# Designs tried in a protein design run: peptides against a protein of PDB entry 9GMZ. Part 160

Target 1, 343 residues: chain A of PDB entry 9GMZ
Amino acid sequence: TGFPLELLTRPATERLAYFENYTVAHPRLKEVYEILMRTIAEPAGASFIFVYGASGVGKTTLRLRVEQKLTELALPKLESDRARVPVVGIEAIAPESRYFNWKEYYTRALITLEEPLIDHKFDYGVRGISRDNFGKINVESKVVAPALRRALENALIHRHPDVFFVDEAQHFGKVASGYKLQDQLDCLKSLANMTGILHCLLGTYELLTFRNLSGQLSRRSVDIHFRRYCADSPEDVQAFKSVLLTFQQHLPLAETPNLVDHWEYFYERTLGCIGTLKDWLKRVLSDALDREATTITLKDLQKRALSVAQCQKMFKEIQEGERQLSETEADVQNLRSALGLGA

## One batch from the design tools (peptide; made by RFdiffusion4, then SolubleMPNN)

Design b2_p18_7_s3 (from b2_p18_7, 7 letters changed)
Fold by OpenDDE base, seed 4:
Structure b2_p18_7_s3 (fold): chain B 343 residues (1-343), chain A 18 residues (1-18)
Amino acid sequence: as target 1 above (343 residues)
Amino acid sequence: MEEKIRELAAEIDAASLD
């Protein structure tokens, strides 16, 4: 059933917030969510989970829903264990410099792990890390990256989250000229091994380079491919149209717009990525609410659409990632054949 | 086709990720 009709009498801010907070449990999101939740519950000796897929497929939505669920499931235990944090999630920042900033990463991870609501003060054993009067972690500029790493290791051990999420994890691939991507992977691997905490790296298909470079990570990693909807699959087209119908019903407008009739245009400008679709509809809804419009028109959609040039660029990046995965599947078949295991 | 889309949309709308 669509949005609560009472929203039509509410301020534009509440109407927009409703749609922003609304999550479409589309088939691919549900599938990946179930796999991820199961893998977190039973990691079977895995130290890493890699979640990769197109930009705008919905990886951040997946992360946030898993974080919410893990928090809800942990609530009864948190009353008895005041030191425990059920889950921690950070976004890896694209460095302004061509090089990943480990000092900033460790600082952000510590700040996120040590929320002010945690009554149990932890001594990091590192000089120049303190809590302010608001309980926020302050890191002095003199604290070096190896000290911050040890502080994070100690904090992760003490707080014992079920998983440590890193969104936009492809940014670890931004290494200095003359440094190896392998050194970044060995650093992450060492952090996971020293803490015993399961790490989930979410990112674009660029994250596949991390998987391929470390045969040692491969033995202790679970891979989750968050696929887009493909227009060459009738089932995927039906799912994509069903998502459009669901969003159409959940747009808090007086007149329900017919999004489904424009499915090809939505597909052309989202490449089957539901996050891109939601963000597009959010922008168009905001514009409609600002104008006190009763509905959304094709012209309103066109005004906020990604350009054809942007879509072409994104599609090339997707095709390259999907190709690399298909080659990996073929390599498994070739390896089996070479091992004398029948195809 | 429209009926399957409506059924799947109803399933998606009823689907808690929970």
Scores: peptide ipSAE 0.374, ipTM 0.896, DockQ to the pose 0.878
Fold by OpenDDE base, seed 2:
Structure b2_p18_7_s3 (fold): chain B 343 residues (1-343), chain A 18 residues (1-18)
Amino acid sequence: as target 1 above (343 residues)
Amino acid sequence: MEEKIRELAAEIDAASLD
């Protein structure tokens, strides 16, 4: 199957929107999706889920698809429970300053929890938080971070989501000394404990630093590694080529481009990260549609590719993360061996 | 090899995350 052929007669905006909204259910995404959905349904006393992997592996796509599915599954119950929000997802933003802006974090979380379509007005119990006539939350500049935290705790308890997603969660760590990182983790743990809401942190391999800082988190967290496709695995190479073939069929162009023949070049410039691949193809498709082109050429691909220097930097970051995981696996194996537990 | 890639691509295309 491919794109609907009727798209060839549609505006460039509709053709691009089709490809943007198209999600390839590639093996790694499906695996992680199934694990994440099961873990949300049956957290077994976990307070945290960590989803970590390379930048551009597809973590945001995973989050959005889980949010969609949880919303769909909750629709019948939301008719009877008008206060409920099935899922909440926010993106953690890199602080402009040397300190994480908790005030902004809590404000964004509150705004996201309070969808304008929720008829049930909630009193946050905090002076300077109001809804406008359009149902949008307004937070007065005078409201302090501890008050916003209490408002968020109350809102999370009242809205009782099945999970609270924090995407790009490595941004909690980027500016913090190890001590400040622990304090931030303790703040998040306290929020999860006070609300009873399961938290899912999605991010890069920098999230492994969060895992290592708290032996208590390891007992109350589930770890999900979202792996890239590796060129040293024949199975991963076959999967990556199959993803290229699938994207080739779903590019709304008059002539199907041959992406599979260029698989090594696609791998070189994506490092096996399907999100990076999709974003690249989206840029190239946009350029092709703007030119009313019938197909995509290798020159069109080269024009929008990441530079070799960018790929080398990304690859070093991946190798460091994969190394930290392999060391952790080795440490677990060494611990098991030292305990007399068989391999 | 091409046949396996086509089979897996068909499986991926038929696969919903649902």
Scores: peptide ipSAE 0.371, ipTM 0.894, DockQ to the pose 0.897
Fold by OpenDDE base, seed 3:
Structure b2_p18_7_s3 (fold): chain B 343 residues (1-343), chain A 18 residues (1-18)
Amino acid sequence: as target 1 above (343 residues)
Amino acid sequence: MEEKIRELAAEIDAASLD
């Protein structure tokens, strides 16, 4: 099915919003979604889920769709339990400073957990945390990180989400010289243990450093690899072309562009990452709508493509992550073989 | 190849994550 044809008579803003809100349920996204939903339902004593993959693979889309589904599934219970929040999701911010800003993290987590539509009557027991007349959380600048942590622990216990999402979680790895990444992991582990809330960390292959540094986290974590599509796999190439075909049908333009014929160029500039593809097409669609264009041309695509230098950098980061995973899989296999356990 | 791409695209388009 394509876009609703009535969109062609609508403002450019509405046409763009349609495409922005459109989610392609591509095979890798569906697979990871099913694994993640099952793991949240049955964590089997895990305190952490790590979802790692290339930048722009679609981790944020995955998070948002899981948040939506968990909210929908919780609705019947939320009518009776007005204190409960089914899910909370935060994006970790890249520190402007040389170290991760825990104060900002806790503040943003509290603000997200305590949206104005939730029952307004939770006292954090922390001076300088208040609600305005609209129920919005206000955190005074004087509130220190340990107090914000305690407020977040209390809020997470009281609201009892099924999962706490942290997107761009590789930013926890941004430690100043002399700080141990282990201390950041121990902080997160302590938060999960104190609250009893399952944490899902989504990020790049930099998250593998967290897995490798904490043998205790590895025992209480589930790993989910969100793979890109690979051009050396005929099946992955078919899936990638099918995604292009789906996107071209959902571009609200008078003439359907032929994206599939340019699949190699799309692959070259996205590295098989569907989020990167969607963002690229969104930029190109915006430009086309601003010009009142009937279609998208290769020239329009080229104007908004990532540079070859950007793609080469991203590809090196992907190759390093994929290599580390392959080595880990080989090490596990070698260990099993050495133990006399079947491969 | 084109038929398989069309079939998979139809599956993707019909697929809800739900």
Scores: peptide ipSAE 0.368, ipTM 0.894, DockQ to the pose 0.884
Fold by OpenDDE base, seed 1:
Structure b2_p18_7_s3 (fold): chain B 343 residues (1-343), chain A 18 residues (1-18)
Amino acid sequence: as target 1 above (343 residues)
Amino acid sequence: MEEKIRELAAEIDAASLD
């Protein structure tokens, strides 16, 4: 069913908020969601989940929907266990320097883990970490990274989330070359092992470089590839057109725009990434609402499209990531052949 | 092709991730 028709009489802010909050449950998002939810429920001795895919494929949407679902499933237990947090999700910050800011990472993780509504004041055992009168964590500037780590370890053990999410996790890999990248990975591994908390790292294909550096992580990690839709697959093209039709029905405009007839142009400027598509349509909808327009035109789409140069750059990054995965699949086949299991 | 796109769009629209 399309958008609620009563939205046409509502303020532009409410119409835009409807579309912003609308999540298309497209086939690949649903598949990855089901795999991720099952893996969180039954990690089978895994300490890490790696979710990798193109920029704008929808990884942040996936995380937020899993966080919502885990929270909903935990609500009945949270009444009896007021110390428990069902899920923790943070975004890794791109480092401003040649070094990952672990102090900032631990501070953000602690602030996110300690919602103001959690009545159980946990003493972190660290001087310079306090709660304000609103229950918000305050970390004094003098607190050093090793002390913040111990505070986070204690908080994760006490709150016992089902999973710890780190979005944009490729930022761990950008800063460190060689030994320092291994040290960062060992730091995360140590945090997961000492807390017993499952870690899910979401990122671009640059996360594969980080994933491949540790043979020890290979045994204790689950890999989830969040693929884009490919124009060389008839099934993927059909799914992509179906997503366009769904978005077309959920744009709160007086006249339903024909997005499906422009599917090739949408594909050219999104590379089959539904997050990129949604963000594009949101920008175009905002412009249309600001003009009190009845519909969206091709000219309105063109005004907010990514440039050809941006698309070429993004496509090169995707091709490199897809190539690295194909090489890994070939390595699996070579290993199977060498083991006598056949290709 | 159009019918299959409409069917899939209806499935996507009806699909909650929940």
Scores: peptide ipSAE 0.362, ipTM 0.892, DockQ to the pose 0.910

Design b2_p18_7_s4 (from b2_p18_7, 7 letters changed)
Fold by OpenDDE base, seed 2:
Structure b2_p18_7_s4 (fold): chain B 343 residues (1-343), chain A 18 residues (1-18)
Amino acid sequence: as target 1 above (343 residues)
Amino acid sequence: EDEAIRKLAAEIDAASLD
């Protein structure tokens, strides 16, 4: 089924919003979603979930869909427990300074935990944290990072989310020498342990450095690899073409563009990353709607494509991540062989 | 190939993550 045909008579903003809100449940997304939902439901003593994959593979889409589902599943319980927040999701911001701003991190986490719609006022036990008349948290400048941490610990305990998401979690790594990265991980581990809240870190293959730095996290972590589609796999190519066909049907244009015939060009400029594909199509759709165009042309696609240089850079980053995983798999196999467990 | 792509696209389109 395609987009609702009634959208063709609707404003460009509504047509674009339809496509923005449309989620293609592609095989890799579905697989990772099912694994993630199962792991959140039954963490088996895990304190961390690591979801890693290429930039633009769809990790944010995964997070948002899991957040939605956990919220929907919690609704019946939230009627009885008005203090509960089912899920919390934050995006890690790349720090402007060489030092990770824990004060800002804790402040953002607190703001995210304390949705304005939560009638149940929580006392953070920290002076200088207040809610305004709109329920928005205000943190006074005098509040220090250790106090904000305690406030966050108390808020997480009181709100008891099933999971705490940190998207773009590789940004924790960019600030730090390996030592500071370990301190950050130990801080997150301490937060997870003190609160009993499962943490899910989503990010690029740079998250693999986090896995390797903490042998104690590895014992209490579940790893989820969100793979891109690979052109060397006939099944992955078929899936990628099927995603193109699905997007083609859900572009709210008078004439359905033929995206599938250009699959190699789409693959070249997305590296098999469906998030990158969706973002590209969104930009092209926006341009088409602004021109009141009936369809999307190859020229429209080319105008909004990532440059070859951008794709080459992204591909190099992907290859490095995939290599590190393959080396880890080989190391596991070598370890198994050395232990006499066989292949 | 085309039929398999169409079938999978229909499965993807019908698939909720639910």
Scores: peptide ipSAE 0.487, ipTM 0.935, DockQ to the pose 0.892
Fold by OpenDDE base, seed 3:
Structure b2_p18_7_s4 (fold): chain B 343 residues (1-343), chain A 18 residues (1-18)
Amino acid sequence: as target 1 above (343 residues)
Amino acid sequence: EDEAIRKLAAEIDAASLD
């Protein structure tokens, strides 16, 4: 239990890399991972999975671990099916304009799906898409969004990933009019339907606004709430303290810092988000290693903490998302009661 | 409390997502 003690004799870069690569399998991450893996294996006619939660809750860690697992599970089949890609994941870019850049999205998706390691070349029937000498896809600037969409549809059909991940998917929702947001949903829905590929959209609680605009998506989607740890739950406080203890044991320092005694301060500055906690500890560890420090102090923590103003802003965004979910849950209960269904 | 935290931390440390 804890970091390998031999790391204490290793360079600061190796010690930091150990902590960076260390994943705490905390209860919420494990729960959401199991739900997501099961839903990908058995989508039950769903075309979409929505994974939403606070910024810094750990959604990127979740995605990467699922991508790893799906790749591992597919390896035996990939030897026989040289065309297949087990999983594809992209991050949605925040549009510089009021409009989501579908051309850029399709280009990035196609480039990611067409990794050079795939020997099986496919002709997408689109002029201005080529491969370089390394097999990497190049898309000419003259290629229009409808042509890139057709290329991506053909690529997704041919490569047949078990899931298509889109991280930061709240960026699809950054459209000034409800009508244009519906058009974005219809575009995604059409892509999923035309390809038969399950889409997993990961994002902040802003993704709920996007999710709620389409009653049709509601029938073909699975929702996964990646909750933070809440200070009003004794079980969540216990889990959060246990995560602090686990991180404390995995900081490659000569003297184990006492993080658990500062749990309230860690909670105040992370809002119960383990990704935010890990990133904070990583920054503090880096600073400690640069100083050849034997341990981490409260003063070292304070230097790299998020400001109270940052935490207040993040907390307001969380509270609004949690409120919207609670209202939705109450509406479901009210509907069930009105239908004469038991609670 | 402390024993429950230690137990859960050991479970988390031993836990694979796989």
Scores: peptide ipSAE 0.486, ipTM 0.938, DockQ to the pose 0.918
Fold by OpenDDE base, seed 4:
Structure b2_p18_7_s4 (fold): chain B 343 residues (1-343), chain A 18 residues (1-18)
Amino acid sequence: as target 1 above (343 residues)
Amino acid sequence: EDEAIRKLAAEIDAASLD
């Protein structure tokens, strides 16, 4: 069913907030969500989950929906275990310096894990980490990265989340010249092993380079490919058109815009990435609401579209990632054949 | 095609990530 018609009488801010909060449960998102939820429930000795896919495919939406569901499922247990946090999610920051800032990562992870509302205070065992009068963690500038790591290990053990999410995890791959990316992997592996907490790393196809460097992680990792919709697949085109129709019905405008008739233009400017599509439609909706417009026109869409040059750059990055995965699938088939396992 | 798109859109709209 479309948006609640009552929204047409509501302020532009409420209409925009409705669309922002609306999640299209498109086939690829549902599939990856079900796999991820099952893997978190039954990790089978895995210490890592890697979720990789194109920028704007919807990885952050996936994370937030899983965080919401895990929180909901944990509510009955949180009454008995007040120290427990069901899930923790952070975004890895792109370093300004060509080096991943572990000190900042550990600080952000601690701040996120230790929400002010958690009544059960514990001692981090680290000088220069305190809680203010509002329950917020304060980390003194003198606290070094190894001390922050120990504090995070203690916090993760004490709070015992079902999973620790790291979004934009390709930023762990940003090491200086002469530093080994292996040292970053060994650091994460050690954190997961010391805490016993399942880590889920979400990122672009650059995360594959990070995953492939650790032959030891392969035995303790689950891989989830969050695919875009491909224009060469009739089924994927049909799914993409169905997503456009669903968004069309959920735009809180007096006149329903015809998005489906422009599906090729939407595909050209999103590369089959539903997150990119949602963000585009959100910007266009905001502009339409600011003008008190009754509908969205092709001109409104064109004004907020990614440039052809941006799409060409993004498409090259996608093609390189999809190529690396296809080579890996071929290598698995070759390995099976070499083992005398039928293809 | 249009009926299949409408059917899938209705399934997507009814689909909760629950």
Scores: peptide ipSAE 0.482, ipTM 0.937, DockQ to the pose 0.927
Fold by OpenDDE base, seed 1:
Structure b2_p18_7_s4 (fold): chain B 343 residues (1-343), chain A 18 residues (1-18)
Amino acid sequence: as target 1 above (343 residues)
Amino acid sequence: EDEAIRKLAAEIDAASLD
């Protein structure tokens, strides 16, 4: 069913907020969501989940929907276990230097894990970590990264989340040397092992570098490829057109725009990434609402489209990631053939 | 094609991530 028609009489802010909060449960998102939820419920001795895919494919939307569902499922238990947090999710920050800022990472993780509403004051066992009068964590500037790590380990053990999410996790790989990348992986591995908490790293195809560096992580990791829609697949084209049709029904405008007739242009400027599509439509909707427009036009779409140069750059990054996965799949087939399991 | 797209769009719109 389309947007509530009553929104047409509402302020532009409410109309925009409706579209922002609307999640299209497109086939790839649903598939990855079901796999991720199942893997969190039954990790089968895994310590890591890697969710990788193109920028703008919808990984953050996936994370937020899983966080919401895990929170909902935990509510009955949280009434009895007031110390428990069902899920914790952070975004990894791009390193400003040749080194990942572990101090900032641990601080953000602690702040996110320790909601003000948690009645059970936990002593982190670390001097310079306190709660303010509002129950927020305050970390003194003098607290060093190893102390923050111990505080996070203790907090994760005490709060026992079903999963620890790290979005934009490719930022762990943005270090100047392979040795430092190994040290970062060993740091994450140690955190997961010491806490017993399942870690889910979401990111771009740059996460594949983590898989290749540690044969020990491969035995304790589950891999989830969040694919884009491909124009060479009739099924993917049909799904992409269906997503456009769903979005056009959920744009709170007086006249329903015909997005489906422009599917090739939408594909050209999104590369089959639904997050990129949603963000584009949100920008165009905002412009239309600011002008009190009854609909959106192709000219309105063109004004907010990614440039051809941006799309070409993004497409090269996608092609390199998809190539690396295809090589990995070929290596698996070669291994199976060498084992006598057949192709 | 158009009917298949409409059907899938209706399935997507009815789909909860539940």
Scores: peptide ipSAE 0.488, ipTM 0.938, DockQ to the pose 0.922

